# Peptides against a protein of PDB entry 8OXM: the designs that were tried, part 177

Target 1, 371 residues: chain A of PDB entry 8OXM
Amino acid sequence: FKAEFRLAGGVNLPKIIDCVGSDGKERRQLVKGRDDLRQDAVMQQVFQMCNTLLQRNTETRKRKLTICTYKVVPLSQRSGVLEWCTGTVPIGEFLVNNEDGAHKRYRPNDFSAFQCQKKMMEVQKKSFEEKYEVFMDVCQNFQPVFRYFCMEKFLDPAIWFEKRLAYTRSVATSSIVGYILGLGDRHVQNILINEQSAELVHIDLGVAFEQGKILPTPETVPFRLTRDIVDGMGITGVEGVFRRCCEKTMEVMRNSQETLLTIVEVLLYDPLFDWTMNPLKALYLQQRPEDETELHPTLNADDQECKRNLSDIDQSFNKVAERVLMRLQEKLKGVEEGTVLSVGGQVNLLIQQAIDPKNLSRLFPGWKAWV

## One batch from the design tools (peptide; made by RFdiffusion4, then SolubleMPNN)

Design b2_p19_3_s2 (from b2_p19_3, 7 letters changed)
Fold by OpenDDE base, seed 1:
Structure b2_p19_3_s2 (fold): chain B 371 residues (1-371), chain A 19 residues (1-19)
Amino acid sequence: as target 1 above (371 residues)
Amino acid sequence: EYEEKLEKELEEAILEARK
């Protein structure tokens, strides 16, 4: 280990440590000090299985539809080493870095990222109507710029075009698989983009199986498809390549129902895999900047072992696991709101839900739905 | 077809913006 560490951008300020291997090669490692990396490791295995399914189908294989994976070595429940995705940057760092972010560079007269966050935080406890109005004002004065990522990184037009397609395919694949696994909305710091491939890497997979819907501010979108995410696709936006790649991915997922259910069932009942949302995790994920000062560590967790009878904990867990499996089965059958949809109908519903400004305006402001 | 045409128009626009 080198004595120096760099802070990666992001909410959790993960430490990037350069390690020299026994082979004399330097390897970048991300050290997370508060996150359960076991969930990330399990989700990487699920993504590898999804990639195997996508490679077996001719239509998805021809389109090179894959989810980018990374190696996770959990060291403890609260520590582990990630093989850092070398040559990746968080989308949030590229877009809304305070010094050199693309919004500041390309739209210097727009609202700052801080002004947008402040406006949305002020209405966090307000009506849905007030949230929508302020979100629309923010959106008018904070125009998308993510198209410039590919334009900056890829100077040759043919390469630029190929990379924009790779980006669009990566968003489509990760969105549909993320929906099936219930990953939901993803903070912009937890979506990395590869500077060479333009493919996305999703990190910090601590919310899965729709557990984002039981947060204090419930999730309202099936996946992150914000204005900057769409702007990176170019002029066709969610139409054309994105829609077609979503449909082909969804087709493979639906046709692999038995395999996906069996895998997820094994994972949900794995005693080493805690996927359930707890109040401390919920507070951590939706912590307000103002509340950072008052969480004195003086919550003595009095180990009041509330001897919740082991039987009542097991029954509550089993009921949540069963609900997750039932909802997964519905998704894989194309059952949305009690109606069976075609692949195209289901994908269309998900896209419309994800881009709806009414749904986006209701998200937790800390997740920056205007980016 | 229409995507490929729009993509060519964008290629041209990028080439113009880089001159």
Scores: peptide ipSAE 0.031, ipTM 0.659, DockQ to the pose 0.013
Fold by OpenDDE base, seed 3:
Structure b2_p19_3_s2 (fold): chain B 371 residues (1-371), chain A 19 residues (1-19)
Amino acid sequence: as target 1 above (371 residues)
Amino acid sequence: EYEEKLEKELEEAILEARK
C-alpha cells in the first residue's frame, strides 16, 4: 500500500488507495466506508454469469458483447475494497465538470449544467406537464456533446471507429442486462467510461430488481439512453449497431431463462443480500443538496419498538421476492404490459421508453436526464 | 443510409475476421 491516498469526491468521500500487488502491478482501489459493497459484489457475480452466457452464444461472442465487471472485496457491511477501474472516468465528469466539461468546451453558449439542474429542481414538485415543458426548454438549450469523447481520445480514424463500435456494444449489453436485472440509479456518476477501451463500467449497484420504481420519485426508464449516451454512438444513434446488439443480448437472456431465474432466486433469498429498498436508503439516493445539513443520524432511536412481528416482515419479504421473480420471468418471456413481444418488439419498446422525453422529464433532477 | 450501410459492412467485416 502507498502511504498516500486520494479522495474520489462524492458524498461518501471514497478513498482511492494505490496498492502494489504481489505481481508488482499497481492497482487503484476504491475504499468505500459507508456503502454496503455486498450488493455490488453479488451483482458483479451475476454480471460474470451473464458474460458466460454471452460468450457461449456465437453471435454475441463474435460481437464481444460483455458487461464490464470489477472486483469487489467486501470487508464488512459498511466497508470494502473495490478494485477501481484504472483508466476510467465518470461520464458526468467528462460531460458536466464545472471547469472543463465537454458541454462548456464545445457548447459555451448553451445553459450551464448548474442552470439546467436549477430549472429542473424548481419544477420538481410541479405537474408532469410543467416538468415536460421545462425539460424540453433545457434540452433545446443544452445540446449533446458526447461524440467528442471518442474524437478526443482516438485520433486515428480507424481506431476511432472501432472504439465507437466498442462503446455502442457496451451500452447495448449493459442496457439489456441492466433491464433484465432491474438495475436503477443510473446517474452520470454511476457510469464510468474506460479511456482506452471506450467500454462502460456500471458502479453502485444498490438499486436492483426494479427497486428504483418504489423511490419517492419513481424511475420511469428501463436504462440510461439519454441524448449524450446516444450522441456517443455516432450518426446512426440507437439504430444499426446498438439495436442489433440489444436484440442479440436479449435473445441470449431469454434463451437462458431457467439459469437466470434459478440464480436470482438464490440471491433474493440470501439473508446476506439486502436488495430491498428502505426509507433511509430512498432518502439518501434522492436527497436535495439543501437537505444535507439535518441528517444527523440520531442512531439512538431505540431498537425496541421496530420488533413488529418477524412473521409479518418475513411474509412481506417473501411476497416481494415472489413478485420480483414473476416480473423477471415476464421479462425473459417478452411479456410487457400483459402483451407477449418478440425480441425485436421488446427491444423496440425498451428503446422508446428510454428515449421518451415524457419519461425522462419525470425522473429525479439528480439523475440529470438532460445529459 | 450510406453511413448505416458502411457501419453494417464494417460490423460484418469485423465479424468475419473473428470467425
Scores: peptide ipSAE 0.085, ipTM 0.790, DockQ to the pose 0.014
Fold by OpenDDE base, seed 4:
Structure b2_p19_3_s2 (fold): chain B 371 residues (1-371), chain A 19 residues (1-19)
Amino acid sequence: as target 1 above (371 residues)
Amino acid sequence: EYEEKLEKELEEAILEARK
């Protein structure tokens, strides 16, 4: 280990440590000191299984539809080491870094990221109508710029085009698999982009199985498909390559129903995999930046009072797990809102839900749905 | 329209070259 560390941006101030392997190669490691990386480790295994299913199908294999995975080594319930994805950057860092972010560079007269955040926080407790109006004002004055990522990184037009396609395919694959697994919306710091491949890497997989819907501000989108995410796809946006790749991914997922149900069932009942949302985790995920100072988690909340009978906890857990499995089965059958949809109909509904400004305006402002 | 057609044709050509 080198004696020097770098801070990665983000709420937990993860430490980047350079490690020399037994092979003499330097490898960057991300050390998270407050997060349970067990969820990330489990979800990486699920992604590897999804990748195996996608590689078996000729249409998805030809398109190279994959979810980028990383190595996770959980060290404790509160610490772990991630293999740092060398040559990746958080999309949030590229887009909304205060000094040199793409929005500042390409749209200097637009609202700052701080102004957008402030406006949306001011309406956080207001009506859906007021949230929508302010979100539309923010969106009008904060125009997407993520198209410039590929344009900056890939100067050759043929390479640029191929990388934009790789990006679009990566978004499609991760969106559909993320929907099936109930990952919901993803904070812009928890989506990395590879500077060489233009593929996405999803990190911090602490919300799964639609547990984002039971947050204090519930998720209203099936996956992150914000204006900047769409802008990175180029002129066709969500149409063409993205839609086709979503449909081909969804087809493989639906045709793999039994396998996916069996895998998820094993994981939901794994006593080492705490996927359930708890109040402390919910507060942490939707903590206001202003409240960062005082919540030292006095971990001395005596575990005394939850002598609720072990039987009632187990029964409540089992009922939640059963509901998750039922909803997963519905998704894999194309059942949306009590209606059976075709693959194209289901994908269309999900895209429309994900891009709807009414749904985006209702998201937690901390997740920056205008980016 | 023309760019969408070109994207589709190029995607198809890339998919054919990867067979």
Scores: peptide ipSAE 0.089, ipTM 0.792, DockQ to the pose 0.014
Fold by OpenDDE base, seed 5:
Structure b2_p19_3_s2 (fold): chain B 371 residues (1-371), chain A 19 residues (1-19)
Amino acid sequence: as target 1 above (371 residues)
Amino acid sequence: EYEEKLEKELEEAILEARK
């Protein structure tokens, strides 16, 4: 290990450590000191299995549909080493960095990222109608710029076009697989982009199996398909390569029901895999930046363990696990809102839900739905 | 429309070259 570390951006200030391997190769590693990396490790294994299914199908293999994976080595319940995705940047850092972000560079007369966040925080406790109106005002004065990522990184037109296709395919594959697994907390710091491949890397996989729907501010979208995410796809947006890649990914997932159900069942009942949302985790994920200063967790764990009988806890857990498996089976059958949909119908519904400004306006302001 | 057709044709050509 080198004595020097860098702080990665974001709330948890993860340490980037350069490690020299026994092979003499330098490897960057991200050390998260507060997160349970066991969830990330398990979800990476599920993504590798999904990649195996996608590689077996001729249509998804030809399109190179894959979810980017990284190595996770849990060191303790609250610490682990991530193989740092060298040459990746958070999409939030590229888009909305305070000094040199793409929105400030290309749209200097638009609202600042801070002004947008402030406006949405002011209406956080307001009606859905008031949230929608302010979200539309923010969106009008904060226009998408993510097209410039590929234009800045890839100067050759043929390379630029190929990388824009790689980006669009990566968004499609990760969106559909993320939806099937019920992946939440897809804020702009939890999605990295590879500066060489233009593929996305999803990190912080601790909100899975639709547990984002039981947060104090429920998640209202199946995946992140915000205006900047769509702007990165180019002129066709969602109507082209993205839709076709979503449909081909969904076809493979729906044809792999037995395999996916068996894997998820084993994981849901693994006592080492705590996927359930607890109240403390829910509060932490939706803390306001202003409240970070006062919540020293001098929450005395008053071990008012409400001794709910161990039997009632186990029965409550089993009922949640059963509901997760039932909902996964419904998704894989194309059952949405009690109706059986075709692959095209299901993908269309998910796209419409993800781009709906009414759904986006209801998200927690920290998710930054206007980006 | 024209750019959508061009993007589809280019995707199809890339998929064909990868066979």
Scores: peptide ipSAE 0.116, ipTM 0.817, DockQ to the pose 0.014

Design b2_p19_3_s3 (from b2_p19_3, 8 letters changed)
Fold by OpenDDE base, seed 1:
Structure b2_p19_3_s3 (fold): chain B 371 residues (1-371), chain A 19 residues (1-19)
Amino acid sequence: as target 1 above (371 residues)
Amino acid sequence: EYEEKLKKEMEEAILKARE
């Protein structure tokens, strides 16, 4: 281990440590001290399986539709070593870093990222109408800039165009597979972009199987498709390449229904895979900066041994697992709101839900839906 | 057959992620 560490951006301030292996090779390692890395490890295996399905289909293989995976070595339930994705940066660091973020560089007269967050936090307990109005004011005064990522990294026009297409394909594949697995909205610090390939790497997979819908502020989007995410696709936005790649990914997922159900069933009933949302995890994911001061340790966990009989806990778990499997089966059949949709109809509904400013305005302000 | 093989590969991969 080198004595120097870098802070990776993000809520959890993960430490990037350069390690020299026994082979004399330097490897960057991300040390997370509070997250269950087992969930990340399991989800990487599911992504590898999805990649195998996508490679078997001729249409998705020709489009090179893949989810980027990383190696996870869980050391304990609360500690592990991630092989850091060398040559990646968090999208949030590139966009909204306080010193040199792309919004500050390209839009110096817009609201700061802090001003946007403050405005949205002030309305967090307000009506949906008030949230929508303030979100629209924030969006008007905080214009997207993520198009500049590819322009800064790829100076050759032909390479720039190829990398913008690689980005768009990566967003499409991760969005559809993320919807099927119920990953929901993703914090901008938990989405990395590869500076050489322009492909996305999703990290911190602690919310899966639509557990984001049971948070104190429930998620309202099927995946992250915010204005900057769309701006990175260039002038075509969600139309053309993105839509077609979503449809081709969804075709493969729907045609692999039995396989995906069998995989997820094994995972849901794995006694060492804690996918369920707990109150501590919910608090951690949606903690307000103001609430850091009032966590007096005076939650005496009065050990009211609510001896919930082991039978009642098991029945409650089984009923949640069954509901997750039923909802997964509906998604894979194209059942949305009790109606069977075509692949094109389902993908269109998901895109419209993800870009709707009414849905985005209702998200937890800490997840920065205006970025 | 393919589903049983996939289930087994997942069980083995989960076991290996626990070691």
Scores: peptide ipSAE 0.015, ipTM 0.485, DockQ to the pose 0.019
Fold by OpenDDE base, seed 2:
Structure b2_p19_3_s3 (fold): chain B 371 residues (1-371), chain A 19 residues (1-19)
Amino acid sequence: as target 1 above (371 residues)
Amino acid sequence: EYEEKLKKEMEEAILKARE
């Protein structure tokens, strides 16, 4: 390790350290000192399994459908080393950086990212109707610009086209795999884009198995398919390549039902994989920017030794795990809202749910559904 | 067989992530 470290931005002040490998290569590593990286490590393994399934299928292999993975070395329940995704940037950093964000550069007369956030925070406790109206006003005055990512990074037209396809395939694969696994908290800082491949890297995988639906502000979309995410696909948007890649990914997932159920069952009953939502985690995920200063990290997760009889905790846990498995089985059968759908019908429903302004307007303002 | 192998590879990988 080099003696020098850099602070990455953010509340947890993650340390970027340069590590010289035994091969003499310098690798940047992110050291998180307070996040349970075990969840990320486990979910990376699940993604590797999904990638193995996708590589075995001829149709998904031909399309190069993969979910990007990163190396996680958990050091403890509260600390670990991430192999930093070198050459990645958070989509939020590119889009809504205060000084040089793409929205400000390409749409200088639109609302600022701060104005959009403020407007949505003002209506956070209001009716769904009021949230929808303000969200539509925000969207009208904050037009998508993510198409410019590929245009800025890839000057050669043939490379640009290929990278835009790689992006679209990455969004499709991660969206469907993420939906099957019930991934939540897909805000613009938890999705990185690789500046060389144009593929997405999903980080902070702590909200899984639809636990985002039990947050104080429930998640109302199956995955992130916001206007900027769609704009990055180019003129066809969700039609053509994205839809077909979603369908082919969903087909592989549904045809792998038994394998996926067996995998998830092992994970759900793993006593060291804390996938369950707790009140402190819920508070942390939906904290206001103003409240970021007061979360003294001294809320030891250890103090939830509330002496509830081990039997009642185990029974409640087992019921939640059973419900997760049942819902996963439904998804893999194409059962949506009590109706059995074809792969195309299921993918269509998920796309419609993900792009619906009514669903997007109901999300927590920190999720930035207008981006 | 394949599911048992996948289960075992996952259990081993989870175990290695715990060491």
Scores: peptide ipSAE 0.008, ipTM 0.486, DockQ to the pose 0.020; fails the geometry check
Fold by OpenDDE base, seed 4:
Structure b2_p19_3_s3 (fold): chain B 371 residues (1-371), chain A 19 residues (1-19)
Amino acid sequence: as target 1 above (371 residues)
Amino acid sequence: EYEEKLKKEMEEAILKARE
């Protein structure tokens, strides 16, 4: 290991460490010091299975629809090493880095990322109407710029076009599979973009199976499809390639119902896969910047007092797992709000939910739904 | 068969991620 480390951006300030392999090759490793990387490791295996399903179908294979995966080595319940995706950058770092972010470079007269964050935090406890009004003001004064990622990286017009299509296909695949697995919205630092392929890499998979809906500020979108995510697709936005790739991905998922249910059932009942939301995890995910000072997690809260009968915990867990499986089965049948939808109807509903500024305005401000 | 194979591959992968 080299003695020097770099900080990656993000909530957990992950350390990038360069290591020399036994083959003499330097490899970058991302060391997370607070996250249970077991969840990430398990979810990478699920993504590999989804990729296998997508490769078996001729229509998804022809479109090269895949979720980018990475190697995860969990070291402990609170630490692990990720194989750093060499040549990836967090979309949040590209977009809203305070010094040289694309918003500041291309839209210097727009609100700063800090001003947007402040305005949305001020209304966090306000009505949905007040949140919506402030979100619309923020959006008006913070215009999307993510189209410039492909324009900066790919100067040849033919390459640029192909990379924009690769990006759009990657967003579509990850959005639909992310919806099926209940990943919800994703923090802008937890979505990496590959600077060579323009494909997305989703990291920090600690919220799955719609557990984002039981957060103190519940998730209101099926996946992240914010204005910058859409802007990266170019002038067609969510129409054309994105929609068709979502539909083809959803078709494969729905046609693989039994396989996906079997896989998810194994994971839900895995005693070492803690997918459940707990109050500490919820606090951590939605911690306010102002509250960073006092919560030294005296992690010495002895788990003494919740000697609630093992039977009641197991029964409560089983009822949550059953509800997750039932909801997964509904999704795979195209059941939305008690109505059976076609693949096109279901995908349309999900896209509309994901881009609705009323839904986006209700998200936790820390996740920056205006980016 | 295929589902059992995927289940087994998942169980083996989970076990390997725990080592």
Scores: peptide ipSAE 0.010, ipTM 0.452, DockQ to the pose 0.020
Fold by OpenDDE base, seed 3:
Formats: C-alpha cells, sequence, structure tokens
Structure b2_p19_3_s3 (fold): chain B 371 residues (1-371), chain A 19 residues (1-19)
C-alpha cells in the first residue's frame, strides 16, 4: 500500500488507495468505510451471471451486450475494498462539476446546477403539480450536453461513432438488467463512465429488489433515462439502437426466468445479505445537505433491535421475500400493471415510464432528474 | 400491508432521527 491516499468525490469521501499487487502492478482500490460492500459484492455476482446469459445468446453476444462489473472484496459488514475502475469518471462530475462541468462550459447562459437543485428543493414538500411545473422550468433552462463526452474523448469520427454505440448498448443492458433486479438509487454519482470504452459502471448497489419504492420519496422510474443520458446516444435518442438492445436484453432475461428466480431466491434468504430497506439507510440516501451536520455517530444500531419481536421480523421478512420473488416472476413474464406484454410492449412501457417528466419531477432532488 | 407498515416505520424513524 502507498502511504498516500486520494479522496474520491462523493458524500462518503471514499479513500482511493494505490495498492501494489504481488505481481508488482499498481491497482487503485476504493476503500468504503461506511457502506455494506457485501451488497455490492452479491450484486456483482448477479451481474456476472446475467453477463453469462447474455454471452450464450447469439443476438446479445453479437451486440456485445454486457453490464460492466468490478471486483469487490468485503472486509467487514461496513468496510471493504473495491477495485476502483481506473479510467472511469462519475457522469455527475463530467456534467455538473462546479468549476468545469460540461453544462457550464457548453451552456453558460442556462441555470447553474446549484440553481436547478435549489428550485427543486424549494418544491420538495409541494404538490406533484407544483413539482412538475418547476421541473419543466428547470428542464427548459438546463439543456442536455452529454453528447459532448464522446466528442471530447474521441476525436476520430469512426472511433467516436463506435464509442457512442458502445455507450448506447451499455445504457440499454444496464437499464434492463437493473430493472429486472429492481436496482434503485441511480443518481449521477452512482453511474460512472469509462473514458476509454464509453461503457457505464454502476456502483453503490445497496438499493435492489425495488426497495427504492419504499423510500420516503419513492422512486418513480424503472432506471435512469434522463435527458443527458439520452443526449449521449446522439440524434436517434432512445430509438433504434437503444430500444433494440433493450428488447434483446429483455428477451434473454425472460427466456432465463427459472435461472434468475433460483439465483434471486438464494440471495433473498441468505442471512448475510441484508437487502431490506431500513430507516437509517433511507435517511442516509435521502438526507438533505442541511441535515449533514447533526449525524452524530452515536446512533447505536443496538437500540432498534431490542423492540421487534423476533417472530414478527421473520414472518414479515418471509412475506417481503415472497413478494420480491412474485414481482420478479411477473417482470420475467412481461406482466406490467396486471397486463401481459410482449418484449417490445414491455420495453416500450419502461422507456415511457423512465422519460416521463411527471415521474422524473417526483424523484428526490438529490437524484437530479433534470441531468 | 407489511410494505406500508415498513414505509410508515421508516418515515417515523426518519422524522425522529431529524429531531
Amino acid sequence: as target 1 above (371 residues)
Amino acid sequence: EYEEKLKKEMEEAILKARE
């Protein structure tokens, strides 16, 4: 280990440690000191299994449809070492960095990222109608710029085109796999982009199995398909390559129903895999910047365990696990809102839900749905 | 029912953790 560490950006200020392996190679490792990295480790294994299914299918293999994975070594319930993906940047750092963010560089007359956040925070406790109106005003005055990522990184036109396709395929694969697994908390700091491949790396996988829907501000979108995410696809947006890659990914997932159900069942009943949402986790995910000052470390986890009768916990846990499995089975059958949809119909519904400004305006302001 | 109970318990616990 080198004695020097760098802080990664983000709320937890994870320590980037340069480790020299036994092979003499330097590897950057992210040390998270507060997050349960076992969730990330388990979800990476699920992504590897999904990738195996995608590689077995000729149509998804030809399209190189993969979800990017990273190595997680959990050291404890609250500490572990992530092999940090060298050459990745958070999409939020590229788009909305205060000094040199792409929005400021390419749209200097638009609202600042701070002004957008402030406007949405002011209406956070307001009606859905008021949230929608303010969200539409923010969106009008904060125009997408993520197309410039590939233009800045890939100067050769042929390389630029191939990288934009790689990006679009990565968004499609991760969106559908993420939807099937009920992956939440897809804010702009939890999605990294590889500066060489243009592929996305999803981090912080603690909100899974639709547990984002039980947050104080429920998640209202199946995946992140915001205006900047779409702008990165180029002029066709969600049409053509993205839609077709979503359909082919969904086809493989639906055809792998028994395998996916068996895997998720084992994970839901793993006593070491705490996937359930808890009040402290929900507070952490939807904390206001103003509330950061008062989290004294003295919330002993011990005091909340004492009041729940063990019998009510087990029966309640089993009923939630059963509902998660039932909902996963519905998704894999194409059952949406009580209707059986074709792969194309299901993918279309999910795209429409993800881009709907009414759904986006209802999200927690920290999710930055206008980006 | 349980999700509504869990959601309510979470909302109440978050309110208490902010007081």
Scores: peptide ipSAE 0.023, ipTM 0.432, DockQ to the pose 0.053

